# Designs tried in a protein design run: peptides against a protein of PDB entry 4XPM. Part 180

Target 1, 160 residues: chain A of PDB entry 4XPM
Amino acid sequence: VMLHSKNVKGFLENTLKPYDLHSVDFKTSSLQSSMIITATNGGILSYATSNNDVPKNSINEINSVNNLKMMSLLIKDKWSEDENDTEEQHSNSCYPVEIDSFKTKIYTYEMEDLHTCVAQIPNSDLLLLFIAEGSFPYGLLVIKIERAMRELTDLFGYKL
Target 2, 67 residues: chain B of PDB entry 4XPM
Amino acid sequence: DIKGTIAFDTHGNVIESTGVGSQRIEDIGDLSKVTLDAEGFAQVQGDSLLVHLYKRNDITLAVYTSA

## One batch from the design tools (peptide; made by RFdiffusion4, then SolubleMPNN)

Design b2_p27_3_s1 (from b2_p27_3, 10 letters changed)
Fold by OpenDDE base, seed 4:
Structure b2_p27_3_s1 (fold): chain B 160 residues (1-160), chain C 67 residues (1-67), chain A 27 residues (1-27)
Amino acid sequence: as target 1 above (160 residues)
Amino acid sequence: as target 2 above (67 residues)
Amino acid sequence: VKTFDLSSLDKEIAEMLKAIEERLAKE
């Protein structure tokens, strides 16, 4: 099975959609960003953002991309530290999960006023990263990223 | 009559909140320690509101009512 | 790559809410 970059970006764009609960009056905002980054250096392989009204090649676009690069690097570093810390892996910010017999971990991180969630795609050198507003609850963010990873089986075992 | 809700996971993190539940996130600490019956239900008197708990598949739903 | 949604979570919470309502009704 061949994975095309356009398909990945389209998938990430779909993850941006807000959650709307119909049984009760609850609705989230859209995710600010959704990314696939490298676990080695935090490099962005694919990304989607909610604000697409910025002109291409503008200063604002450059700044937004640079911000994503900075965020991805910071989160990658924190993730790397936690992967080498058994105490952090047993905190309430870490969710061990199993997908199709593959084990991985989901981490939640507060970054300034943003809620972030990161998880290693099973047996791969890739991380899936969600960035949301502070109003987006962490429990829902974890569920969202877990469900998303289940749809990325083509990336399982991907090595750089 | 439902006044609000809180759904939370086994780590105590919020999944959703509505109504008065949105203002009572701090209740999760105590609610997570409540002993549920064999069917996964419990009732807890919290302040002026009654809290109805139900847990299924690692999700706990708390429903706040006046009675 | 497949499409993604959280509709199953919506249904689950709805069912849990219904279960609570039914429990209250029999009391």
Scores: peptide ipSAE 0.681, ipTM 0.945, DockQ to the pose 0.828
Fold by OpenDDE base, seed 2:
Structure b2_p27_3_s1 (fold): chain B 160 residues (1-160), chain C 67 residues (1-67), chain A 27 residues (1-27)
Amino acid sequence: as target 1 above (160 residues)
Amino acid sequence: as target 2 above (67 residues)
Amino acid sequence: VKTFDLSSLDKEIAEMLKAIEERLAKE
C-alpha cells in the first residue's frame, strides 16, 4: 500500500491527541509536535503541531518551523551518537523494542523544558519524533510512540 | 479511599500520576525494588500513606491510601 | 496508515486499579 503524504500528515495529527484516563483524574496535554524525519540529516518529511493558531506563511509560522527543524536536527544528532554508544543504549532512556520481528530502539531526550521521544522506524532511514511539554510523562510518551510506530508498517524498510 | 496513583514502567519512568502520587514520583525508586507476591501485589508503608502495588505486563500501578 | 489511540492503555490501567481494589476488599 502506498503511503501518501496527506495520509502521513493526518496520522501524525492524530498522534497529537492527549491521553485521558477516565478511571482516575489524569489527562495529558496534547503533543506539541509529531514528526517523521530522516535519520541521515534530520530533515522533516512530515510534521504536525498542536499550535494551529499561527497563520500560514506568517513570520510566526516560519519561526516555528525553523525551531522544529533545529530540534529535529539536534535530536537526530543525539540519536546518531547514542546508536554508536553502548552505554547509552543500556540507560533508562533507551527502550529496545521489537515490532513484527524488527528490532528498534526508543530514546527519550530532555530538550530544554520539553520531553521528547524518538525511534527509528524499523529497517528504515526514518525517525518518528514526538515532542511534548515537560509535564508529559516519559513512560507514557514511550508507550505512545511505540504504539504509533506499530501503525506505520508501510514505512518499514523505507530507504532514501 | 484512594489518595492518588502512580503508574510506572520497568525503567522507572512515569506512565501516569494522580493526586498525592503526582507529588511522590521519587517513591518509584523504592517501589520498583519491592518484591511482589505470586499474584503481583504488595503493600508498602510510604510516609504517612499506605502504598498498594500491582504489576502486570511490565506496568506497575501504585495506589496511595491512608495508613 | 491506520488510526491510533491509547484507549487500550486506559482500559488496562482501569483493570489494574480494579484488581487492587478487589484485593483491598479482601483485607
Scores: peptide ipSAE 0.682, ipTM 0.945, DockQ to the pose 0.801
Fold by OpenDDE base, seed 5:
Structure b2_p27_3_s1 (fold): chain B 160 residues (1-160), chain C 67 residues (1-67), chain A 27 residues (1-27)
Amino acid sequence: as target 1 above (160 residues)
Amino acid sequence: as target 2 above (67 residues)
Amino acid sequence: VKTFDLSSLDKEIAEMLKAIEERLAKE
């Protein structure tokens, strides 16, 4: 019942793992980043990244975190705009979904060469955000984030 | 012999691609318009390759073969 | 918070591929 930050962090880290098919010769890269951010300000509540080559407390780590903050804010802004735009909600970049009788939307956004996917955790002030390389298929990214949200029921209805 | 595959969703976005399929993502536009039979199958001739289609639960799989 | 995997998707794709292969064999 109680949400623990370390549990969320661990969950996000697990979402980074690549997809590897057994029936065909197909394997993705790991997600670059997985985050839970606020829908209000785009603030990062929890995050995981596959870029572990940077020493902790280094300047490079700070730069990486700052980049994530920038991307989260930009994506939050785009998401907010789309939530107020009927036309954008009917584009191929928007996937209306229903999870346990809760309705939400999954959006795909191109961020330069990166493939991103964002969705509001049902009835909450939180967004789940995946960032992947351009080689990561959007269709798979959507499936991945939808299934991830289904495992975050403790966050449904969460208000700041 | 299978030369490649493409799996895509109802929005035309790729789920997976392999072999020659990875170089034919642009085919999805036309493949998504193909009428499938009662079992969800279809065949489409494309240049030197034959495309075998099968749709189930909002996922379409295209398999490329030489014949 | 629970964990998840995409094994069910792997299985689904595998089954679809098998279905195509079986259809191919009949033709």
Scores: peptide ipSAE 0.681, ipTM 0.945, DockQ to the pose 0.823
Fold by OpenDDE base, seed 3:
Parts: C-alpha cells; structure tokens; sequence
Structure b2_p27_3_s1 (fold): chain B 160 residues (1-160), chain C 67 residues (1-67), chain A 27 residues (1-27)
C-alpha cells in the first residue's frame, strides 16, 4: 500500500493534538511541529505545525518554515552521529523499541528550549520527528512517538 | 488524600506529574533506585510527605500523600 | 494511515492509581 502526501500530512496534523489525562489532572500543550524527514539528508517530506497568529505568506511564516528546515537538518545530523556511537545508544536519551517485529530507536534531544524526539521508521529511509515545548515531558513524548509509528506501517521498509 | 503524582519511565524521564509531584521531579533519581516488593510496591519517606511507589510494565507511579 | 490516541495510557495510569489505593486500604 502506497501512502499519499495528503494522507500523511493529515496524520501528522493529528499528532499535534495535546494529551489530556483524565485519571489525573495533567494536560500537555500541542506539539509545535510533527515531521517526516529523510534519514539521508534531512529533507522534509511532510510536516504539520500548530496554528499561530503568523499571517500566511508573511516573512515570519517563511522564517518559521526555514527554522523547521534547519532543525530538521540538525536533528538528522545528531541522529546520524548517535547511530554510529554505541555509547550514545546506551544513554538515557535512547529508547530501543520493537514494533511488529521491527527494531528501531527513539532519541530525545534538547534543542534550545524545545523538547524533541526522533525515530527511524522501521526499516526505512525516513525519520519521524516531534518538536514540543520544554514543558512537554520526555517520557510522554517517547510514548507518543512510539504510538504514532505503530500507525505508519505503510511506511515500514520505505526506501528513497 | 493525594497531594501529587509523578509517573516516570525506566530512563527516569517524566511521563506525567501533578500537584506537589510537579515540584519534586528531582526525586526521580532516588525513587528509581528504590527496591520494590514482589508485587511492585514500596513506600519512601520524602521530606514531609510519604511517597507510594508502584511499578508495572516499565512505568513507575509515585503518589505523594501526607501519611 | 489511521489515527491514534493515548487513551490506553490514561487507562493504565488509572489502573495503577487504583492499585496503589487498594494497597493503602490494606495497610
């Protein structure tokens, strides 16, 4: 099954939604951004961002998109470095996981004041990337991205 | 009466925090080292509060109470 | 691509809370 770009973007938009616990009085903010990027060069294939007051086609909007591109490249580079560093893979910032018999890793990275989480979609050339505010707990962010990846089975094994 | 909670994973990262737990994230370092009983429970005295621990499926929940 | 939610996590936390409360009641 082949995924269409619009379907992927819609999925990423859904990942932006905040998490509201009902068992306890805990609620998160929305994710700032959710992205699928290439593991090879950090190119953005699809992305979603939370609504803000930035006018469309404004210089500020362009700058925000450019910022996403920059963050994508930086995180991809860090991810690539860690994938070749056994010590980093055994740090508290790396979560080995198995989804439908496919093994992958989830990494958490602090980017200035933002909390980010990135994971290779199993057996693919793609990375899923979440960017959240600093108030978003890393443990929950990891769970969120794992759950999201489980719904992207159509992208498992995707090669560029 | 529950004064707050912290849920954290096996890496010591927060999953959720509420009440006084939100102000005691630094406790995770010590709480993660507590030996749990056969059923996955433990109690630890933390300053003026009692911390009740329960671990299941790689998630540890800490509940803060006055007693 | 289908949607996802974290409701199962909330349920798990709720069950863990209940377990602690039950343990407290036994003491």
Amino acid sequence: as target 1 above (160 residues)
Amino acid sequence: as target 2 above (67 residues)
Amino acid sequence: VKTFDLSSLDKEIAEMLKAIEERLAKE
Scores: peptide ipSAE 0.683, ipTM 0.945, DockQ to the pose 0.851

Design b2_p27_3_s2 (from b2_p27_3, 9 letters changed)
Fold by OpenDDE base, seed 1:
Structure b2_p27_3_s2 (fold): chain B 160 residues (1-160), chain C 67 residues (1-67), chain A 27 residues (1-27)
Amino acid sequence: as target 1 above (160 residues)
Amino acid sequence: as target 2 above (67 residues)
Amino acid sequence: VKTFDLSDLDEFIKEMLEAIKERLEKE
């Protein structure tokens, strides 16, 4: 059954939660943003942001959405380039993974002071995108997005 | 006493860091090349700190101690 | 949509830390 937009939104909101390791004194910030975007145009299908204090329909909300649109497009473009670049696919910024017999890749990208991570939802035209502060370690970000993708099986094979 | 930790993956990317480990991320390059014993452990002398390594399931944990 | 958490990772890191501590005690 196809996921409802509201369900996807809620899922993405849950991905924003910080990582709190109690065995050691380590805790991350919340993700800045979590998005599902199209691999074709970088269009945002669903998104969640940790800055929900912005009033709806406010200028600040519009600006934040516009910023997300810009980032999603830029990351999509970079992802597209890397998917056609063998060298980039073998760099430490690329994590080949297999989920339920589906192969995909997780890429990490530095965007100014932000740490981003993007992965194609297996066999789909969709990308899952995490945007975090620069203090969020990439290794953990990769694990986080992999775990998230494993819970999005309903989107596997989704074509636009 | 533990002065800090770094956990990193096979790509050399940080999973977590605490204490002095947060300031020693650059050590990962060398730590990743250390030969581990049969149980997955190693010790490396680093400046004034001793680094205790343990690797399991593609994750390496480095624990920094004074001795 | 199912939820996920990283509690298993937390526990794993904890176990690794304990393993190191145990190794230290043998020294």
Scores: peptide ipSAE 0.680, ipTM 0.941, DockQ to the pose 0.841
Fold by OpenDDE base, seed 4:
Structure b2_p27_3_s2 (fold): chain B 160 residues (1-160), chain C 67 residues (1-67), chain A 27 residues (1-27)
Amino acid sequence: as target 1 above (160 residues)
Amino acid sequence: as target 2 above (67 residues)
Amino acid sequence: VKTFDLSDLDEFIKEMLEAIKERLEKE
């Protein structure tokens, strides 16, 4: 199976779905945004957002996209710094994981009132980025992004 | 009767919280230090609630009850 | 790309809850 741009977009849209535990009274909001960005420049290759009520080419849409660009750049910069900082890699904000014998790390970052997490797609120049409301638990966010990354094997080893 | 729950990972980050557990996230620091028995269970007396702990596959579930 | 959900996590948490309930009944 080959990944196409539209397939990636659809995948990211599916990651937006909220978590609903039926056995107890617990349900999250949808993710605000889900993105694949470049590790080199923080450029957005694909994205999905739960705020789809904005008309195309409107000022509000432009502002939302610009906000995503800003967030992606900020998070990429923090990620880059942490990848060169041994202390940060041993903090509670860093989760070393192994997927299909490939090692990667998941980082959680507080960005204003938002909860975010980012992970390098194994052996690639790409980062997967989730942005959620402050009420979204970090532990669950980490599990969610790990599960998503396991389904992106076609992007493993992708180089720009 | 269950008054609330907290599920958290080995980093002390919340996975889920309900009821009174949502207001007691700060308990995770102490709960993570509790010694569990051979089957992964423990009980801890809190301020006014009893906390029942169970850990499996790197996830700890804390259940708050009145007794 | 394959779709996914967290239903297995939901079930796992449910099973943990039941395990605690069973332990309480045993004591």
Scores: peptide ipSAE 0.678, ipTM 0.941, DockQ to the pose 0.857
Fold by OpenDDE base, seed 5:
Structure b2_p27_3_s2 (fold): chain B 160 residues (1-160), chain C 67 residues (1-67), chain A 27 residues (1-27)
Amino acid sequence: as target 1 above (160 residues)
Amino acid sequence: as target 2 above (67 residues)
Amino acid sequence: VKTFDLSDLDEFIKEMLEAIKERLEKE
């Protein structure tokens, strides 16, 4: 089954939902943003943001999108650097994972006051990127992005 | 009576924290080094609270109690 | 694209918490 743009967008929007642990008194905020970007250039292929109070085609929307573009580029650059750095790949900020026999890595990066997590969609030229507030714990963020990737099998092996 | 919790992964990153656990994130460094028994449990005195540890499937849960 | 949830994690943490509680009762 091929993924359509609207389907991917909807999926990313669903990832924004906060995590509510009912067994204990713990609940996160919504993700600030969820994105699929290219590993080569950091270009945004699809994105969702929890900030929906911005009119379309407004200056604020443009600025918001530009900010996402900047963040995606910065994170892509850091990811690319780490992918060529053995030491960084063995840090606690890197999670080697295997999904359906495909190997990938999840990286956590702090961007100013935000907590971010990025992972290459297995065998693809795409990165999945989560941006959350600083209160969102990294361990949970990693689990969240891993679970999300497991549902993106249609994008496995996608080449630009 | 539970005063708080911390769940963390094998990288020492927090999965969740509640109660006093939210103010004890720095304990993870020491807690991660604690030797667990054959069933995956341990107890450690942390500050003024007793910490009960249980690890399963690469997740460690720390429960803080007064005693 | 399927929807994902973390309900299993919630249940898992709950089970771990109960395990600790049970251990405490044995002491």
Scores: peptide ipSAE 0.680, ipTM 0.941, DockQ to the pose 0.848
Fold by OpenDDE base, seed 3:
Structure b2_p27_3_s2 (fold): chain B 160 residues (1-160), chain C 67 residues (1-67), chain A 27 residues (1-27)
Amino acid sequence: as target 1 above (160 residues)
Amino acid sequence: as target 2 above (67 residues)
Amino acid sequence: VKTFDLSDLDEFIKEMLEAIKERLEKE
C-alpha cells in the first residue's frame, strides 16, 4: 500500500469531524486543524483546517497559513524539549503508547486558549498534530489522535 | 434520575462530561483515589449528590445522582 | 489510509452506564 499526498490530505480532513456521543448528551466541535509536520524543522507536509471561509490567494489566506506554520514550529520545539526531559515525559501531559510493536508518545499542550495534541508517527521523522478549541477535552483528544495514528501505518518508518 | 456524568482516563483528563458533571471536573482528583471493589465499582457521597464509579479498560465513569 | 470513527467508544460508555444501572438495581 502506497500513501499519496492526496490520500493524506483527505485523511486529515476526515479527522476534523466532531465527536458525537449518543449515549449521553455530549458533542464536540470540529478540530481547528490537523497536520503532519517534520520533527526536525516543524515544516508542514500536509494539513487540513475547518475554517475554509477565507478566499483563496488572499492576504488573509496567506496569514492563516503563516499562523499554522508558526504554531507547528512552536509545537515542534516544545516536543523536542520534552523528548530530552525525563521529568516532562513522566507528567500527566505525556501518554506512552505502543502501536504495532512501535513505542511512541502523545503529548498535550496548551496553546493560549487552544488545546493541542502531538505525537511522533512511529519510527519516523514525522509528527501528527491536532489543534482544537479549549472546550475539547484532552482525554478525548488523546484517544482521537491515537486512533488516527493507527491508520497511518504507511508512514511508519518514514525518514526525511 | 442521572444528574450528570464524567468519564476520565488514568491521567485524570476528561473524555466526556455532561450535566452537573461538567461543573464538577475538579472532583476527578479525589475520585481517582477511591478504592474500587472487586467488580470495579464504588460509591462516594458528596454534598447533595451521590457519585457512582465504574472503571474498566483504564476508563473511569462517574455518574452523579441525587443523594 | 483507512477511515475511522469513535462509535466504539460511544458504545463502550453506554455499556459502562448500563453496568452502573444494573449495580444500582441489585442494592
Scores: peptide ipSAE 0.678, ipTM 0.941, DockQ to the pose 0.838

Design b2_p27_3_s3 (from b2_p27_3, 9 letters changed)
Fold by OpenDDE base, seed 4:
Structure b2_p27_3_s3 (fold): chain B 160 residues (1-160), chain C 67 residues (1-67), chain A 27 residues (1-27)
Amino acid sequence: as target 1 above (160 residues)
Amino acid sequence: as target 2 above (67 residues)
Amino acid sequence: VKTFDLSDLDKFIQEMLDAIRERLAKQ
């Protein structure tokens, strides 16, 4: 059964939660944003942001949404380039993974002072995108997005 | 008597860091090349700290101690 | 969609820490 947009939104909101390790003094910030975008045009299908204290239809909300649109487009373009570049696929910024017999790749990208991570949802026209502060470790970000994708099986094979 | 930690993956990217480990991220390059024993452990003497390594399931944990 | 957390990773890191502590104690 296909996921409703509201269900996807709630899922993305849950991905924003910080990581807190209790065995040692380590805790991350919340993700700034979590999005599902199209691999074709970088269009945002669903998103969640940790900045929820912005009034609706305010200039600040508009600016934040526009910023997300810009970043999603830039990351989609970079992802598309790398998918056609064998050398980039063998860099330390690319993680080949297999989920339920489906192969996909996770990419890490620096965007200004932010750490981002993007992955194609297996056999789909969709990308999952995490945006975090520069203090968020890339290795942990990769683990986080892989775990998230494992819970999105309803979107596997989704075509536009 | 742990002074800090670094956990990193097979790509050399940080999973977590604490204490002095947060200031020693550049050590990962050398630590990733250390030969581990049959049980996945190693011990490396640094400039001022001793580094204890353990690798399991593609994750390496480095623990920094004074001795 | 099912929710998730990284508690298993937390436990795994703890186990690795314990393994190192145990190794040190045996030396």
Scores: peptide ipSAE 0.689, ipTM 0.942, DockQ to the pose 0.855
Fold by OpenDDE base, seed 3:
Structure b2_p27_3_s3 (fold): chain B 160 residues (1-160), chain C 67 residues (1-67), chain A 27 residues (1-27)
Amino acid sequence: as target 1 above (160 residues)
Amino acid sequence: as target 2 above (67 residues)
Amino acid sequence: VKTFDLSDLDKFIQEMLDAIRERLAKQ
């Protein structure tokens, strides 16, 4: 089983969709961005964004991509620090989880006014990263990224 | 008559909030410390509202009602 | 890669709501 780049891109685009809970009067906005990045240097392997109104190859589009690169690097650095910090791993911002007998951690990070969530794809050199507006609750964001991670079994064990 | 809800996880992070619950996120700190009965229920008087708690599978649901 | 949703979470929250309503009815 192989997961091609096109399949990954489509997967990330699907993660952007908002959720509408019908049990209660609650619904979310779309995710701002969804990315798979390298845990080694924060390089973006694939990404999807909700704001696609900017013309391709325009200055604004380039700036948008550069912003994602910056955020990716910053979050990777923070993640790396926390992976080497016992106190941070026991904070309320860290969720140890087990998926198909693989252990990983989900971290929540406040980035300015944005809510972000990042998790290492089990036994891999890859991170899954969600970026949402501040109105997106962290508890739901964690559940969302865990569910998404469970569908990325083809990337489990991926090494660079 | 439900005035609002808050669902939160064991880390105190919100899963969903509605109605008056959206304005009382700060209650989670105290609600998370409430002792539940053998069936996972509790009631807490908060200001002018009554909070009904139920916890199952690491999720706590708080329902705000009058009285 | 399969599609995913939170319909099961929504159902779970509904069940919790029903449980609370049932508890209130007993009182």
Scores: peptide ipSAE 0.688, ipTM 0.942, DockQ to the pose 0.823
Fold by OpenDDE base, seed 2:
Structure b2_p27_3_s3 (fold): chain B 160 residues (1-160), chain C 67 residues (1-67), chain A 27 residues (1-27)
Amino acid sequence: as target 1 above (160 residues)
Amino acid sequence: as target 2 above (67 residues)
Amino acid sequence: VKTFDLSDLDKFIQEMLDAIRERLAKQ
């Protein structure tokens, strides 16, 4: 089964859903944004946002998209730096994981008041990026993005 | 009577928090150092509350009670 | 692409809670 752009968009939209525990009184907010970006230059290939009420072609939409572009670039840069820094790779902000014999890393980054999490899709030129409110726990965010990556096997090995 | 909970991973990052646990995230540093018994349990007096710890599969759950 | 959820995590937390409750009952 081939993963098309439309399917990717829908998948990312699904990742926005909040987490609701039933065992305890705990519920998260929806993710603010979920993106697939290029590891090379931080370009956005696909994205989803929790707020879709902004009129198309409006100034607010432009600002929102520009903000996402800026964040993706900044996070890509930080990720790239960390991938070349052994110390950062062994910090508590880095989670090495293995999915179907493919190794990758999940990084958590504080972006102003937002909690972000980024991971290279195994053996690919793509990064999966989650942006959440500051109240979204990092530990849960890491679990969430790992689970998401496990469902993106069609993108494993994708090269630009 | 559970007053709150904190679940955290091996990196010390929160997975979930409820009740008084949400106000005691700073406890994770100390809780992560607690020696657990052979079954993965421990009890620690924290502030005025008793903390019940259980760790399994790299997740630690802390439950806060009055006793 | 398959959908995913974190229901298993919720179940796991519940199991951990149950384990703690069980330990408390023994004391």
Scores: peptide ipSAE 0.689, ipTM 0.942, DockQ to the pose 0.852
Fold by OpenDDE base, seed 5:
Structure b2_p27_3_s3 (fold): chain B 160 residues (1-160), chain C 67 residues (1-67), chain A 27 residues (1-27)
Amino acid sequence: as target 1 above (160 residues)
Amino acid sequence: as target 2 above (67 residues)
Amino acid sequence: VKTFDLSDLDKFIQEMLDAIRERLAKQ
């Protein structure tokens, strides 16, 4: 099975969907953004955003993309630092997980008023990045990104 | 009668919160230290509300009731 | 790439709620 850019885009769009619990009266907002970026430079390979009301080629659209690029770079830098810091890996912001015998880590980062979560796709040069509003609980965000990674086995071992 | 809930993970991060639980996120610090019985249950009296705890598979659910 | 959801989590929370309700009923 091959993952084409179109397939990845559609996958990321699906991750944006809000979570509506039926057991209790709890519902989240949609994710603001979902991205696959390079672990090396923080370059965006694919992304999805909940804001679909921005006209193409408008200044707002350009600013939106530029903002995503900046966030991607900042989070990649923080992730890189933490991956080289044993103390940070033992903080409450780091979740070691194992998927199909592959080990990876999920990190939570506060970015301004946003809740973000990032994880290296196992044995790859790629990071999966979720950006949510501050009202989105970190614990749920971690679970969400873990579940998403389990569906990206085609990208395991992907090297640039 | 349930007044609210908080579900949180082993890192103390919220998974979900409802009702009065949404206003009691700071309780997680103390709730995470409560000793559970053999079945994973505990009860804690907090101010005017009773907190019922149940932990399974690294998730703790706190249910707030008046009694 | 497969689609995914958190339905299992919802069911799990429901089971935990039921367990608490059952415990309360016994007391």
Scores: peptide ipSAE 0.689, ipTM 0.942, DockQ to the pose 0.841

